# Ledger of designs, part 80: peptides against a protein of PDB entry 1IK9

Target 1, 211 residues: chain A of PDB entry 1IK9
Amino acid sequence: MERKISRIHLVSEPSITHFLQVSWEKTLESGFVITLTDGHSAWTGTVSESEISQEADDMAMEKGKYVGELRKALLSGAGPADVYTFNFSKESCYFFFEKNLKDVSFRLGSFNLEKVENPAEVIRELICYCLDTIAENQAKNEHLQKENERLLRDWNDVQGRFEKCVSAKEALETDLYKRFILVLNEKKTKIRSLHNKLLNAAQEREKDIKQ
Target 2, 207 residues: chain A of PDB entry 1IK9 as posed
Amino acid sequence: MERKISRIHLVSEPSITHFLQVSWEKTLESGFVITLTDGHSAWTGTVSESEISQEADDMAMEKGKYVGELRKALLSADVYTFNFSKESAYFFFEKNLKDVSFRLGSFNLEKVENPAEVIRELIAYALDTIAENQAKNEHLQKENERLLRDWNDVQGRFEKAVSAKEALETDLYKRFILVLNEKKTKIRSLHNKLLNAAQEREKDIKQ
Target 3, 195 residues: chain B of PDB entry 1IK9 as posed
Amino acid sequence: MERKISRIHLVSEPSITHFLQVSWEKTLESGFVITLTDGHSAWTGTVSESEISQEADDMAMEKGKYVGELRKALLSVYTFNFSKESAYFFFEKNLKDVSFRLGSFNLEKVENPAEVIRELIAYALDTIAENQAKNEHLQKENERLLRDWNDVQGRFEKAVSAKEALETDLYKRFILVLNEKKTKIRSLHNKLLNA

## One batch from the design tools (peptide; aimed at target 1 R192, target 1 (a further copy) F180)

Design b2_p28_8_s1 (made by RFdiffusion4, then SolubleMPNN; its pose is not in this set)
Fold by OpenDDE base, seed 2:
Structure b2_p28_8_s1 (fold): chain B 211 residues (1-211), chain C 211 residues (1-211), chain A 28 residues (1-28)
Amino acid sequence: as target 1 above (211 residues)
Amino acid sequence: as target 1 above (211 residues)
Amino acid sequence: SEFEKEEKEEEKEFEEKEKAAQEELDKE
């Protein structure tokens, strides 16, 4: 089961932060359980897949698009732009929410909720879920932090080896060129010496022919 | 201000999870606010730096060690080994906790709490803090995950460059040797050719002298 | 001839220098 808790403000009680819990299996489309609390009272309702399908049809909206709007409304709260307005009557236990756009506002959905007999149990369970989520996220953060520190060390080690390899390549090239230039110069000197010996031998032969 | 919420079990009500909130400025040693709730009622007390010092002295414990035990008890809950036992009387509003070791149990501290007039407000604020902490931890997790993925890419890029540098060093050495051997062999061939010319010239001169 | 001896000695010195250069590179 997946769960999301959000803060919402009700039009009827804007000074009191309410909490909207939504619980679902795999997809919100298959239905969900909704719980509303003000920290004293709690109200719960179950929304079926058939009710979601009916609301999508009544709105003449594609079901996937409608479920996408439900997800934004119910799992994100009002959002930073107050795009969603939540209404709840404690007398009728009728919960409804509207989407507010520039030129149009419309009811997105409505649910009948039932007052919970033991709201303290619902509130305790909600706090437990929050604390469990905090603990899981903290453990994940500590793991990711340690992995980042490991990867940074490994990166620095390879970077240092790479820089040494570049420098060693340049040094090797320079050394090889120097060694080979020395040997080539010795061979060039010997070639010049042999040419001089040939020239001298030719000059001596030309002298011997001229007696 | 720092804050920690923990789950605790009271000896008087072991079937009902309670929540212990501790709030402090910089260090727990300078005093703290403690809040207990069962999701219906709430109780709050303030503990001063002087009370902490007095309890440490009464226990004949070094203050830093005592504060270290308070931190373990109050910020971690009972812990996985039930090392800390929590007691609360709703009638007297007296909260006390014990440390349980193998051979000894002792009272670690006690506080007088006052019943909160509006527990719903305390509970709402506690849930708000949990939701804010979840949001902050989620944002940190997403950041750390993106950094981890970045560092892994950067590591793979440098590793691939390093491997190419190693291979290029070996290839360079081999190529330079091959090129220089070719040039040296040309020079050796030219030296041998010049020697043969000298030998022929010497043989011709020896013939001309005999002639 | 003395020349063939000198050439063989220089060819040997060259081969020894080439070998020494290779042995130094094979040690790094």
Scores: peptide ipSAE 0.016, ipTM 0.796, DockQ to the pose 0.031; fails the geometry check
OpenDDE base, seeds 1, 3, 4, 5: peptide ipSAE 0.016, 0.015, 0.014, 0.014; ipTM 0.796, 0.794, 0.796, 0.796; seeds 1, 3, 4, 5 fail the geometry check

Design b2_p28_8_s2 (made by RFdiffusion4, then SolubleMPNN; its pose is not in this set)
Fold by OpenDDE base, seed 2:
Order: C-alpha cells, then structure tokens, then sequence
Structure b2_p28_8_s2 (fold): chain B 211 residues (1-211), chain C 211 residues (1-211), chain A 28 residues (1-28)
C-alpha cells in the first residue's frame, strides 16, 4: 500500500490546517482511501475504480489525464500557486475540490466522507506513519551521505593516481629521449672518426702512388 | 529551536501509542519543553535548567551523564530493549520515567504537566512539523542521490582516463624503443660498412707495398 | 670521463633492451 499525507486548507476553515491522507494499492487509478483530519475530528471515504472512471467520463477527460490531475490535487495539496481549492462540509460530509486556472475554475472531484468514531486512533496512526517515514528517510540519508564520502575518497585516489601517471608518462618520454640522444651521439662520433680514418688512409695511399 | 518527537508507551495505557515531543534551545541542559499526546488530549510542561541540575544532584549523578540519560530517554523513546519506562497519571498530570537495567530500576526524572486546552492545535502543529521534516529529508535525499550519481560518473571517467594513461605509457615506451632500435641499427650498419672499407683499404695498401 | 662512463652504461642497457626486443621480434 502506498500512502501520502498532505496539508490542505479548506475554503470554509482557512485558518485551520487540515491533513489529507490518501492511500492506494500500486496505482491511484484502481481506487483509494481518503482521510481528512483537523487534529480533533477525522473523516474517511473510499473511492472505487468505477467512481474514478465515471468522474473522468462525466468530465469528458481522458482517464489517464484525469488520474494525473487527481494525483496532483490529492498528493501535493493546493500546490505552490493555490491551483487546487478544497471544500468540505462537516454537515453533509461532502468533500469536493476544484482546479483553478487563470480564466477557468472547474470541479475536479467530489467524495462523500464518513465521520470516524475514534479520530484519536486515526490521528495516532497518521503520526506513526510520519515518524516511520522520518526514520526511513534519515537512515537513507545517512547511507547516501556515507556513500558520497566513500565515492569522493575513491575519486580523489584515482585522480591522484591519474595525475601521477600523466607526469610519469611525460618524464618517461623525456628520459628515454635523453638516453637515446646520448647513444646516437656516440655512434655519430664513431662514424665521423671512421670517416676521417678512411680519408686519411686514402690520402696516404695517394701520396704513396705519387715517388 | 531543536525538536524531537518519539512514540512511547505508557505503563498505564500500553495499548495506546503516545507521542512525546521535546523541544529545546541548543542543548537539552538549558531546559526543554515536553509535550505528551495520545491523539485526543495533550499535556505540556516546561523543565528549567535549575530543575535538571537539581534532579542530577538528587540522583548524585554527574550532570553531563544525567543529561545524556535524559537525551536517550526523551529523544529516542523506550529504545529497542525497553530500557526506559514511561508513566503518566492523567489525574495528577504527573509524568515520570524509569531506567530499567538488568538488576536495577530507578526513577530518572519526573515532570508536572498541564493539560492543553486546545489539543487539536498542538496535534496539528506536531503533524505539520513531521510533514516539514519529511519534505526536508526528501529534498536532502534527492540531492544526495544526484550527487552520488555525479560522483560515480566522475569516478568512472577518471578511472577510464587512468587506465588509458597506464596503457599509453606502456605503449609509448615500447614504441620509443622500437624507433630507437631502428635508428641505432642503421648507425651500426654504417659503422660496420666503414670498418670493412678501412680493412679493405689497409689490405690493398699492404698488397701495393708488397708489390 | 664521467659522461663517457654514463654513455657506456646507457649503451649497455640499450644493447640489452635491443637484444630483448630482437628476441621478441624473432619470436613473432
């Protein structure tokens, strides 16, 4: 089961933060349970897949698009621009919400809720879920932090080895060239010496032929 | 202000999860506000630095050690081994907690709480804090995840460059040796050719002298 | 004198590596 809790403000009670819990199996499209609370009272309703399909049809909206709008409204609250407006009558237990666009407001959905007999139990369970989620997220954060520190060390180690390898390659090339230049110069000197000996021998022979 | 919410079980109501909120400024030693709730009622008390000091003295415990025990009890709940037991009387509003060791149980602290007139407001604020903490931790998790993915890419990039540098160093050494061998062999061949010419010239001269 | 000794040592090291590289070339 997936669950999301959001804070919302009701048009009728804008000074009192309400909490909207939605719980579902795999996809919101297959239906969901909605719970509303003000921290004293709670109201719950179950929305079926057939009701979601009917609301999409009544709106002449493609079902996937409609479910996408439900997800935005019910799982994120009003959003940063008050794009969604929530209404609830405690008298009728009728919950409805509207999407507000620049030039158009329209009802997106409506649900009949039932007042919970033991709201304290619903509130305790809601707080338990929040505390569990905090603990899970903290454990994940600590793990990711340790992994980041490890990856950074590993990166620094390889970077340092890479820099040493680059420098060692340049040094190797320079050293090899120096060594080979010395050996080549020795061979060039020997060639020059042998050439001079040949020239001298030829000159001596030419002198011996000329008596 | 720092804040921690934990779930606890009261000895008097072990089937009903209670929530213990502690809020403090910088250090728990300077005093704290404690709030207890069952999701319907709430009770609050303020504990001063002087009361903490007096309780440490009454226990004949070093203050830093005592504050360390308060932190374990009040900020983590009972713990995994039920090391801390919590008691609350709704009639007297007296809250006290005990540390349970293998062979010794002792009262660690006691507070007079006052019943909150509007518990729904305290509960709403508690849920708001939980939701804010979830959002902050989620944002931190997403950031750390993206940073991990970046660090892993950066590590792979440097590792691949390092491996290429190692291979290129070995290839460079081999290529340079091959090139230099070719040049040296050419020079050695020239030296041998010049030596043979010198030997032939010397032999011809020796023939001409004998002739 | 010192440079001539270093050149002789380098020529020796080079002759050894030349002989090794020639052995590798003759083995292919």
Amino acid sequence: as target 1 above (211 residues)
Amino acid sequence: as target 1 above (211 residues)
Amino acid sequence: MKEEEEEKELDKEFQEKEAEAQRELDAE
Scores: peptide ipSAE 0.016, ipTM 0.801, DockQ to the pose 0.040
OpenDDE base, seeds 1, 3, 4, 5: peptide ipSAE 0.014, 0.015, 0.017, 0.014; ipTM 0.798, 0.797, 0.799, 0.797; seeds 1, 3, 4 fail the geometry check

Design b2_p28_8_s3 (made by RFdiffusion4, then SolubleMPNN; its pose is not in this set)
Fold by OpenDDE base, seed 4:
Structure b2_p28_8_s3 (fold): chain B 211 residues (1-211), chain C 211 residues (1-211), chain A 28 residues (1-28)
Amino acid sequence: as target 1 above (211 residues)
Amino acid sequence: as target 1 above (211 residues)
Amino acid sequence: SEEKKEEEEEEKEFEELEKAAQEELDKE
């Protein structure tokens, strides 16, 4: 079961923050339980998949699009202030909400709620869920923070090894070329010396043949 | 101002979860506001720094140690289930809590609370604070997750560059030595050939002198 | 005699260089 609690403002009571809880299984399309509270009273209703389908059909809206609008209205929390208007009558227990477009407002959904006999239990359970969610999110934050610190250490370690490898490669190339040039120059000098000795020996033989 | 909300169980009402809100400035030692609620009624009291100091003195406990015990009792939330026992009388508005040690239980603190006239406002504000804390923690979680994903990419990038650098260093060393051996062997062969020519020339001269 | 000693010294120096280079190639 998934749950979302959001704060809403009712058109009838704009000075009193209300809380809208929506609970559902996997998808909002399969139906949901809606609970409204003002911190004193609570009202609950169940919306079935058939009611969602009927409301989509009555609106001539594709069901997936309609459920997408329900999700925005009911689960977004404080969306941009004025896109969705919430209305509730405590007398009729009729809850409805409208989507406000630039030139047109239309009713998106309407639900009959029932007044909860023990609102304190609903309120306590709602607060418990909030506290559990805070604890879970804090544990996740601490885990992610420790993982960030690990990843940063691991990055610094490999970065330092990489910089050493680059420097070692450049130093190796430079050192090997210097050593090779020295040895090659020695061998070139020896070859030149031996060639000169051969030329001198040939010139001496040519002199000895000429008496 | 700092705030902590925790769930507690009262000895008088063990089946009904209560919520204990503590609000303070910087340190719990400077005093705090305590609020108790059952989701229907609320009770609030202010505990001053002088009252905390007096309670520490009455207990013959060092103030920092006493405040440390208050912090564990009042801010830990669900600590290990039986270390702190909470008591509240709705008639006297007297709240007290005990620390349970293995062989000794002692009263850690006692506060006079006042019944709030509009508990719904306190409950709504408490729920608002929980929802705000959830939103802040969610935003922090999303930030830390994105940062983890960035750090992991950055680590993979430098690791792949490091592996390429290692392989390139080894390949460079091997290639340079192979090329050097080839050039040295060419020069070695040339030197040997020139020495043999010199020896042959000397032997021919020695024959020509004996002839 | 002296030229033959110089040739033997050069041949040793070449063998040492060849050995050092071969030892680096045999580390793979």
Scores: peptide ipSAE 0.028, ipTM 0.807, DockQ to the pose 0.034
OpenDDE base, seeds 1, 2, 3, 5: peptide ipSAE 0.025, 0.031, 0.031, 0.022; ipTM 0.809, 0.810, 0.811, 0.808; seeds 2, 3 fail the geometry check

Design b2_p28_8_s4 (made by RFdiffusion4, then SolubleMPNN; its pose is not in this set)
Fold by OpenDDE base, seed 1:
Structure b2_p28_8_s4 (fold): chain B 211 residues (1-211), chain C 211 residues (1-211), chain A 28 residues (1-28)
Amino acid sequence: as target 1 above (211 residues)
Amino acid sequence: as target 1 above (211 residues)
Amino acid sequence: MEEEEEEKELEKEFEEKEKAAQEELDKE
């Protein structure tokens, strides 16, 4: 089961932060359980897949698009732009919410809730879930940090080996050329010397023929 | 201000999870605010640096070591080994906790709390802090994930460049040696040819002198 | 004749590479 808790502000109680917990299996489209609390009272409602389909049809909206709007409204709260307005009547236990656009406001959905007899248990469970989520996220964060540090070390090691390889390649090329030139020049000098000896021998022979 | 919320079990109410919030400035040694809640009622107390020093002295423990035990008890809850036992009286608002070792149990500390008149506000603020912490930890987690993905790409790029450098070095060495051997062999052949010509010229001259 | 031309071409390629390597060394 997936769960999301968000803070919301109710139009009826704008000074009191409320918490909206939504719980669902795999997809919000399959239905969900909604829990509203002010830290003293709690209200719960179950929204079925059929209700979600009916609300989408009543809005003349494609179900996947409607569920996308439900997800934005119910799982993120109002957001920074107050795009969603939440309303709740404690008397009727009727929860409804609106999407506010620049030129149009429309009701996005409505749910009947029931007052929880033992709100403290619901609140404790909600806090437990928050603490569990914090612990899990901290453990993931510590793991990622250690992996980051490992990857950075591994990168530095390969970078240092690469730089050494580049330098070693340049040094090898330079050394091989220097050695080649030395040996080649020795051979060229030997060839020149042998040619001069041949020329001298030929000139001496030509002198010996001329007596 | 630093804050930690932990779940605890009270000896008086072992079936009801309680939440212990501790808030402090820089160090727990400077004093802290403790808040206890069961999701319906809340109790708050302020513990001064002087009280912490007095409790350490009463225990005949070095203050830093005592603060270390306070940190373990109050910021982590009981832990998996039930090393810490928490006690609270709703009548007296007296909170005390014990450290349980194999052969010794001892009182680690005690605090006078006061019942909060509006526990819902304290609970809402606690939940808000949990949600803020979740959001911050998620943002850090997403950042570290993206950084790890970057570091992995950078590592793969450098590794690939390193492998290419190694291969290029080996290819260069092989090519230079092949070219060097070719030129050197040609020069050696020329030297041998010139030596043979000199020997022949010398032999002919020696024949001409004997004739 | 072909071997002397190949020797001259190889010698020239080496002189050009020597010059390039020396120009790189002279730039450091």
Scores: peptide ipSAE 0.014, ipTM 0.801, DockQ to the pose 0.029
OpenDDE base, seeds 2, 3, 4, 5: peptide ipSAE 0.013, 0.017, 0.015, 0.007; ipTM 0.797, 0.797, 0.800, 0.797; seeds 2, 3, 4, 5 fail the geometry check

## One batch from the design tools (peptide; aimed at target 1 L184)

Design b2_p29_1 (made by RFdiffusion4)
Pose (drawn by RFdiffusion4):
Structure b2_p29_1 (pose): chain A 207 residues (1-76, 81-211), chain B 195 residues (1-76, 83-201), chain P 29 residues (1-29)
Amino acid sequence: as target 2 above (207 residues)
Amino acid sequence: as target 3 above (195 residues)
Amino acid sequence: AEEEEEAAKEEAEEALEAEEEAEEEALEE
């Protein structure tokens, strides 16, 4: 059981703002209840599933395509106009294309006996919605703060692992260098002794 | 300018639900407007910064402690009474085995209730709209942080596993280079023996 | 001479083996 409450402007009353409340079960296609209120009175109407299928035929439209138009227009490049007569309780709306507009929907609403009850329920629904949302935003705020921390934690764990690696690498190399260089000292020493011995042989060949 | 709209029940009409709307600027301490509506009529009252502090005195409470009680009672066990004939509004606090009048307001019937009701409904719809948008922004951040975390965690796994492969990998190379030095040393030594 | 050369080669091999064992002990430390 879903609903949408939207504000709308009627052509015959661009001064005051009205409110449109549409409620259905699962899908608009199966039918819906529509209520119009100016904050004092309320007018209500119903549209059955069969009435929707028929209206789509009379409009030469694919049924789902027609319901799509209803969703854009009633549940808030597509320009729509709304008209209402308090004297007849007739409510209709048209889609305004280029130089060509057409009747998209028409409802004979009935003035409600208990406007206050309807208005109170509507406001109550809105306040409940505001409430459910806040609880959700709070749940997400906490999850947000948890992740900001869980990242900072691991980020630090990361920097430490890297810094530990660099310390260990330089430490290993330092030891290596020492051993390698000691050997080099021996090579140089041996290499030079050899040379010396070559020069001594050379001197005996020459004298 | 902030506001809170609460659903309440009046003692003289537990059947119907009323709505209490409280509006202010910065803090209730500087005064506020309170509106009561049943969806048909509406009653309003203004409470100045001067009256509030005055009430803090009659009670001998710190203006802060007193405003605190109002916040709990008016912005949502608290009991509410209203006489449509007098327009007098008062509310009490109920503790274990006692109750007491906490405050009152002389409200006045509003001339154009529909205007007030329309503005109240409009505010609620805007609030719903803003809240739904924030729920999206925070929902995406929750996603970005989830991804960013997996990234770094992966970097950590890779980094730690590297530090553990380092000693073994570097030592092999060192053996290789070292074995070269030794060979040279041997060959040199062997040459010196030759002579 | 041939015997003296063979003995000097054996003594140099034994000295290289001792230097290698001392280097292995120093790497172990």

Design b2_p29_1_s1 (made by RFdiffusion4, then SolubleMPNN; from b2_p29_1, 12 letters changed)
Fold by OpenDDE base, seed 4:
Structure b2_p29_1_s1 (fold): chain B 211 residues (1-211), chain C 211 residues (1-211), chain A 29 residues (1-29)
Amino acid sequence: as target 1 above (211 residues)
Amino acid sequence: as target 1 above (211 residues)
Amino acid sequence: SEEEEKKKKEEAEKKLKEEEEKEEKELAE
């Protein structure tokens, strides 16, 4: 089961933050349980997949698009742009919400809720879920932080090895060229010396032929 | 201001999860505000630095050690070992907690609370704080996740450059040695050829002298 | 004598080979 708790403001009670809990299995399309609380009272309703499909049909909206709008309205909380307006009657237990566009407001959905007999239990469970979520997120954060520190060490180690490899390549190239030049120069000197000895021997022979 | 909310079980109401909120400035030693709630009622008390010091003195405990025990009791929640036992009287509004050691239980601290007139406001604020903390931790986790993915890319890039550098170093060394051997062999062949010419010239001279 | 000439040639070839082997060894270190 997935759950999302969001803060909402009701048009009827704009000074009192309400909490909208939505619980669902896999997808919101399969139906969901909605719970509203003001921290004293709670109201719960179940919305079936058939009701979601009927609301989509009544709106002449494609079901996936409608579920996408429900997800934005019910799971995102009131986004900073107040695109979604929430209404609730404590007397009728009727919850409805509207999408506000520039020139047109339209009802996006409506649900009948039931007043919870023991709101304290619902509130305690909601707080427990929040505390569990905090603990889970904190553990994930600590894990990711340790992993980040590991990756930084691993990066620094490879970077240092890479820099050493570059320097060693340049040093090797320089050393090999220096050694090569030295040995080549020795061989060139020996070749020149042998050529001079041959020239001298030829000149001496030419002198011996000339008596 | 720092805040911690924990779940506790009261000895008087073991079936009902209570929430213990502690709020403090910088350190618990400077005093704190304690709030207890069962999701319907709330009770709040302020504990001063002087009261903490007096409780430490009454216990004949060093203040830093006492504050360390308070921090474990009040901020950690009931750890899985039930080392801390919490008691509350709704009639007297007296909250006290004990540390349970193998052979000795002792009162660690006690506070007078006041019943909150509007518990719903305290509960709403507490839920708001939990939702804010969830959002903050989620944003931190998303940031750390993106940073981990960045570090992994950076590591792969440097690793690939390092491997290319190693291969290029080995290839350079091999190529330089091959070229060096080729040129050396050419020079050795020229030296051998010149030596043979010198030997032949010397032999021809020795023939011309014997002639 | 042809033997002395052959011996001088062999000594010269041996010296050249020893210098070449020495240079090959110095290049391998």
Scores: peptide ipSAE 0.015, ipTM 0.790, DockQ to the pose 0.379; fails the geometry check
OpenDDE base, seeds 1, 2, 3, 5: peptide ipSAE 0.012, 0.015, 0.012, 0.012; ipTM 0.793, 0.795, 0.793, 0.793; seeds 1, 2, 3, 5 fail the geometry check

Design b2_p29_1_s2 (made by RFdiffusion4, then SolubleMPNN; from b2_p29_1, 15 letters changed)
Fold by OpenDDE base, seed 3:
Structure b2_p29_1_s2 (fold): chain B 211 residues (1-211), chain C 211 residues (1-211), chain A 29 residues (1-29)
Amino acid sequence: as target 1 above (211 residues)
Amino acid sequence: as target 1 above (211 residues)
Amino acid sequence: SAKEKEEEKKKAEEKLKEEEEKEEKELKE
């Protein structure tokens, strides 16, 4: 089961932060349980897949688009743009929400909720879920931080090895060329010396033939 | 101001999860505000630095050690080992907690709390704090995840460059040695050829003199 | 630059080759 808790403001009680909990299995389209609380009272309702389909049809909206709007309204919290207006009557237990666009306001959905007899139990469970979520997210943060520190060390180690490898390649090339030039120059000197001895021997032989 | 919310179980109501909120400035030693709630009622009390010092003295415990025990009792939640026992009387508003060791149980501290007139406001603020903490921790997780993915890419890029550098160094060394050997062998062959020509010229001159 | 070092190296190799060809020509007189 997935769960999302959002802060909402009711049009009837704009000074009192309410909490909207939505719980669902896999997809919001398959139905969900909605819970509203003001920290003293709680109200809950179950919305079926058939009700979601009926509300989409009543709106003449494509089901996937409608579910996408439900997800934005009910799971994202009222984003900073007050695009969604929430209404709840404590007397009728009727919850409805509207989408407010620049030129069009329309009712997006409505739910009949039931007042929870023991709101403290719902509130305690909601706080427990928040605390569990905090603990899980903290453990993930600590793990990711340790992995990040590991990867940074590993990067620095490979970078340092790479720089040493580049320098060692350049040094090797330079050393091998220097050694090569030295040995070649020695061989060239020996070739020139032998060639001069051959020329002298030929000139002496030509002198010996001329007596 | 720092805050920690923990789940606790009261000896008087072991079936009902209570929430212990502690709020402090910089260090718990400087004093703190404690809030207890069951999701319906709330109780609050302020503990001063002088009260903490007095309780440490009454226990004949070193202040730093005492504050260390307060931190474990009040901020860590009851760890899995039920080492801390919490007691609260709704009638007297007297909150006290004990440390249970194998051979010694002792009262660690006690606070007079006041019943909050509007517990819903305290509960709403507590839920708001939990939701804000979740959002902040999620944003940190997403940031750390993106940094981790960046560092992994950067590591793979440098690793691939390093491997190419190693292979290029070995190839360079091998190529330079092969070229060096070829040129040296050519020069050695030319030296041998010139030496043989000198020997032949000397032998022919010795024949011409005998002739 | 890496290109300038490669051009200087190539010029040094060409000069070494010209000296070798000059020595080989002086060896053939």
Scores: peptide ipSAE 0.011, ipTM 0.793, DockQ to the pose 0.027; fails the geometry check
OpenDDE base, seeds 1, 2, 4, 5: peptide ipSAE 0.008, 0.008, 0.008, 0.006; ipTM 0.793, 0.793, 0.793, 0.794; seeds 1, 2, 4, 5 fail the geometry check

Design b2_p29_1_s3 (made by RFdiffusion4, then SolubleMPNN; from b2_p29_1, 12 letters changed)
Fold by OpenDDE base, seed 1:
Structure b2_p29_1_s3 (fold): chain B 211 residues (1-211), chain C 211 residues (1-211), chain A 29 residues (1-29)
Amino acid sequence: as target 1 above (211 residues)
Amino acid sequence: as target 1 above (211 residues)
Amino acid sequence: KEEEEEKKKKEAEEKEKEEEKKEEEKLKE
């Protein structure tokens, strides 16, 4: 079961924050349980897949698009743009909500809720779920933080090895060239010396032939 | 202001989860506000720094150690080890808690609470705080996740560059040695050729003198 | 004759230096 709790404002009670809990199995399309509370009373209703399909058909909206709008309305809370307006009558237990766009306002859905006999249990369970969610998210945060610190250390290690490898490559090239130049110069000097000896020997031979 | 909400079980009402909210400024030692709720009623009390000091003195416990025990009792919730036992009388509004160790059970603290007139406001505010905390923790989780993915990509990039640098170093060394060996072999061949020419010239000169 | 042989030897030494320089350049490429 998936669950989302959102804070909403009711048009009938704009001074008090209400909490809208929606619970579902895998997809909101398969139906959901809606719970509304003001922290004193609670109201619950079950919405079936057939009701969702009927509302989509009544709206002449494609089901996936309609469910997408339901997800935005019921799971996102009232974002800072009052795109969704929520209405609830405590007397009729009738909950309905509208989508308000610049040029278009339309009813998105409506549900009959039932007053919960023991709202304290619903409220306690809701708070428990919030605390569990906090604990789970904290544990994930601590894990991700430790992993970030690990990855940063590992990155710094490899970066330092890479820089050392670059420097070692340049040093190797420079050293090999220096060593080669030394050996080459020795060979060049030996060649020049041998050539000079050959020239001198040839000149001496020419002198010895001329007596 | 810092705040922690914990679920607790009261000895007087073991069948229902209670919620213990503690709020403080920077340190629990400077005093705190304690709020207890069962999801229907709420009770609040303010505990001053002087009361904390008095309780520590009455216990003959060092203040920092006592505050450390308060932090464990009031902020950690009842961990799976029932080390802390909570008691509350709705009639007297007297809240007290005990630390239970293997061989030692002792009262850790006691507070007079007051029944909140509008518990729904307290409960709504508590739920709001939970939802805000969830949202903040989710945003941190998403940020840390993206940062982990970034760090992993950066690590893989540097690792791949490092491996290429190692291979390039080995290739460079091999190539330079091959080139150097070729040039050195040419020079060595020239030296041998010149040496043979000198030996031949010397042998011819010795023949010409004996002639 | 001697000056021409000395000149040819100098030209051969210069060519050998140019070849050595080309080999050094080919080692730097």
Scores: peptide ipSAE 0.014, ipTM 0.799, DockQ to the pose 0.178
OpenDDE base, seeds 2, 3, 4, 5: peptide ipSAE 0.013, 0.014, 0.013, 0.013; ipTM 0.798, 0.797, 0.798, 0.798; seeds 2, 3 fail the geometry check

